# Ledger of designs, part 197: peptides against a protein of PDB entry 3OIQ

Target 1, 212 residues: chain A of PDB entry 3OIQ
Amino acid sequence: KNRIFVSSSKDFEGYPSKAIVPVQFVALLTSIHLTETKCLLGFSNFERRGDQSQEDQYLIKLKFKDRGSERLARITISLLCQYFDIELPDLDSDSGASPTVILRDIHLERLCFSSCKALYVSKHGNYTLFLEDIKPLDLVSVISTISTKSTNSSKHSSSELISECDLNNSLVDIFNNLIEMNRDEKNRFKFVKLIHYDIELKKFVQDQQKVL

## One batch from the design tools (peptide; made by RFdiffusion4, then SolubleMPNN)

Design b1_p30_8_s4 (from b1_p30_8, 12 letters changed)
Fold by OpenDDE base, seed 5:
Structure b1_p30_8_s4 (fold): chain B 212 residues (1-212), chain A 30 residues (1-30)
Amino acid sequence: as target 1 above (212 residues)
Amino acid sequence: SLLEELQKVLEEYFKKTKEEAIEDFFEEME
């Protein structure tokens, strides 16, 4: 089955009530809920949806079925956090209890752009997303991609690549949504509060604001 | 690299969990 690119989590409202569909989307990591039994990853593109919270529009589930799968899931979270420079609370390895990690509103401190592959599974009108793959995206690379409209058609012939147009459009939409949030005095999101806020990001945001 | 390691871990995780995770979801929704 061909993988479907998803530009909005609203697209799932039109999906079959009983289906298994491979999907792909680009969004910001907004939350991590690591418990004893599962991990939930929240993602958002901050698409305006009335007065509802724009966070966690995509909820990706990682189940633990055994010690091996739990270990792999925990390593996944550790590697993602390492990539994005997210501080995990010290997993005090000495307490035999599986460490619980709850991180929310990650986007208020760091822009964690992620390309996600997931399996959409639905039954009786309910659905879930199971993580297949996550590729963290470097912010400098994201800014460069948007600015240059660069055909990074690296000839990697893998049939499962997001179309360059779909990726670029999604990245632009996310930034535009963040710019709108930044302009709203009631919104907690501010670019200047990002830990990695630098001259390059400042300039990029200023240039994008001129087009909106 | 960090990205290569992440991809390897995720591939192994998905192969191990996919079928059971789908089955569990279908059972939870019955």
Scores: peptide ipSAE 0.630, ipTM 0.946, DockQ to the pose 0.911
Fold by OpenDDE base, seed 3:
Structure b1_p30_8_s4 (fold): chain B 212 residues (1-212), chain A 30 residues (1-30)
Amino acid sequence: as target 1 above (212 residues)
Amino acid sequence: SLLEELQKVLEEYFKKTKEEAIEDFFEEME
């Protein structure tokens, strides 16, 4: 089955009420909700829905089947957090209970660009997204990709070609939305409040603001 | 690398959980 690239979470409103569709999108990681029974990952491109930008536009589910799958899901979260330099609350609770982790508004501190593969599964008009794959994207690489419009076909990732055009367009849209949020005095998002805000990101944002 | 490890873990996870996760969802929506 051909994988469909999704540019907006609104696309799912037009999807079949009974289907299994492999999808792919690019978005920022906004939340992590890890419980004893499942993990939910929230993602957003901050597309405006009416007057407000919405968080967690994509909710990706990691279900636990058994101890083995739970372990793999927890390792996945740990590796993602390690990549993005997200501090997980110390899982050192001495209580042998699987620690609950709730992180929200991750984008206020870190821009965690992610290319996600998921299964859209629907029945009777309800749908869920099951995680297939996450590729975290380096911010420097994202900035370079947008700036050069260069298809850096890095030889190594032979995996299913997102059209480089779809990826680039989505990344540009995300940055444009973030710039609009940054300009809004009522919005909590500010580039200067990002922990990783550096001279390169500052220059990139300034250059993009001139085009908008 | 960290990315290679992540991909390996995700592949194993998806292979183990995909079928049951879909089945469970269909049962929950009956």
Scores: peptide ipSAE 0.629, ipTM 0.946, DockQ to the pose 0.882
Fold by OpenDDE base, seed 1:
Structure b1_p30_8_s4 (fold): chain B 212 residues (1-212), chain A 30 residues (1-30)
Amino acid sequence: as target 1 above (212 residues)
Amino acid sequence: SLLEELQKVLEEYFKKTKEEAIEDFFEEME
């Protein structure tokens, strides 16, 4: 089956009650919930969904099958956190107990743009998303992509199944949603509170705010 | 690179876990 690009987690409401579908989406990492038995990664594009929390619109599950798979999952989390410069509590605690890590509201401190591949699995109207792949995206690259590709959509390498248009549209939508959140005095999200808030991001936000 | 290592780890993880994860989910939903 061909991989389907998902622009909204609402798309899953129209999916079959019994299916296995490879999907791909772009979103911000919002939470990490690592326990002894599993890891959950929360992602969001911050699409407005009434009064519901805009966090964790995509819940990606990593199950532990054995010690080997648990190790790989934990390494995955460590590598992601290293890339995004997220401080994890020392996972190497000598206490033999698998460390529990609960991080929430990651987007309030860091914009962790991620291109995710997952397996959508459903039965009897319930569904889950299993992580297949995650590609963290550099914020500078995201900003440059949004700023430049308003014009030249020309040269995509044939091998990536994702329409560059779908990726770009999703990135734009995320930024627009963040701008709206930033304008809302009741919303905790503020660009100026990001640890990595710099002159480039400031300029980009200012320019985008003029268009919205 | 960090990205190459991440991709390698994820590929290995997914290959190792996908079948059982699907089966477990189907059993949990019965």
Scores: peptide ipSAE 0.633, ipTM 0.947, DockQ to the pose 0.896
Fold by OpenDDE base, seed 4:
Structure b1_p30_8_s4 (fold): chain B 212 residues (1-212), chain A 30 residues (1-30)
Amino acid sequence: as target 1 above (212 residues)
Amino acid sequence: SLLEELQKVLEEYFKKTKEEAIEDFFEEME
């Protein structure tokens, strides 16, 4: 089955009530919920959905079936956090209890752009998303991609034709949504409160604000 | 690289868990 690019989590409302569909989306990591039995990763593009929380629009599930899969899932979380400079409690702490980690509102401190591949699985109108792959995106690369409008026709091999256009459009939409949030005095999100807020991001935001 | 390691871990994880995770979901929704 061909992978479907998802621009909005609302797209799932139109999906079959019984299906297995490989999907891909781009979003910001917003939450990590690591327990003894599973890990949940929350992602959002901050699309406005009325008065509902804009966080965790995509809830990606990592199940543990055995100690081996649990270890791999925990390593995955560790590697993601290392990439994004997210401080995790030592997951290997000698206290034989698998530490519970709950991180929320990650986007208030760090913009963790992620290209996610998942399996949409549905039955009787309920659905879940299982993580297949996650590619963290460098913020500098994201900014450069948006700024150059460069259809860098990098020869992405013909098979996973997620159009470079779909990815770029989603990145633009996310930034536009963040700019709107930043302008809203009631919204907690502010670019200047990001730990990695630098001159480059400042310039990009200022330039993008002039177009909106 | 960190990215290469991440991809390797995810590939192994997904291969190991995919079928069982789908089956479990279908059972939970019966």
Scores: peptide ipSAE 0.631, ipTM 0.947, DockQ to the pose 0.914

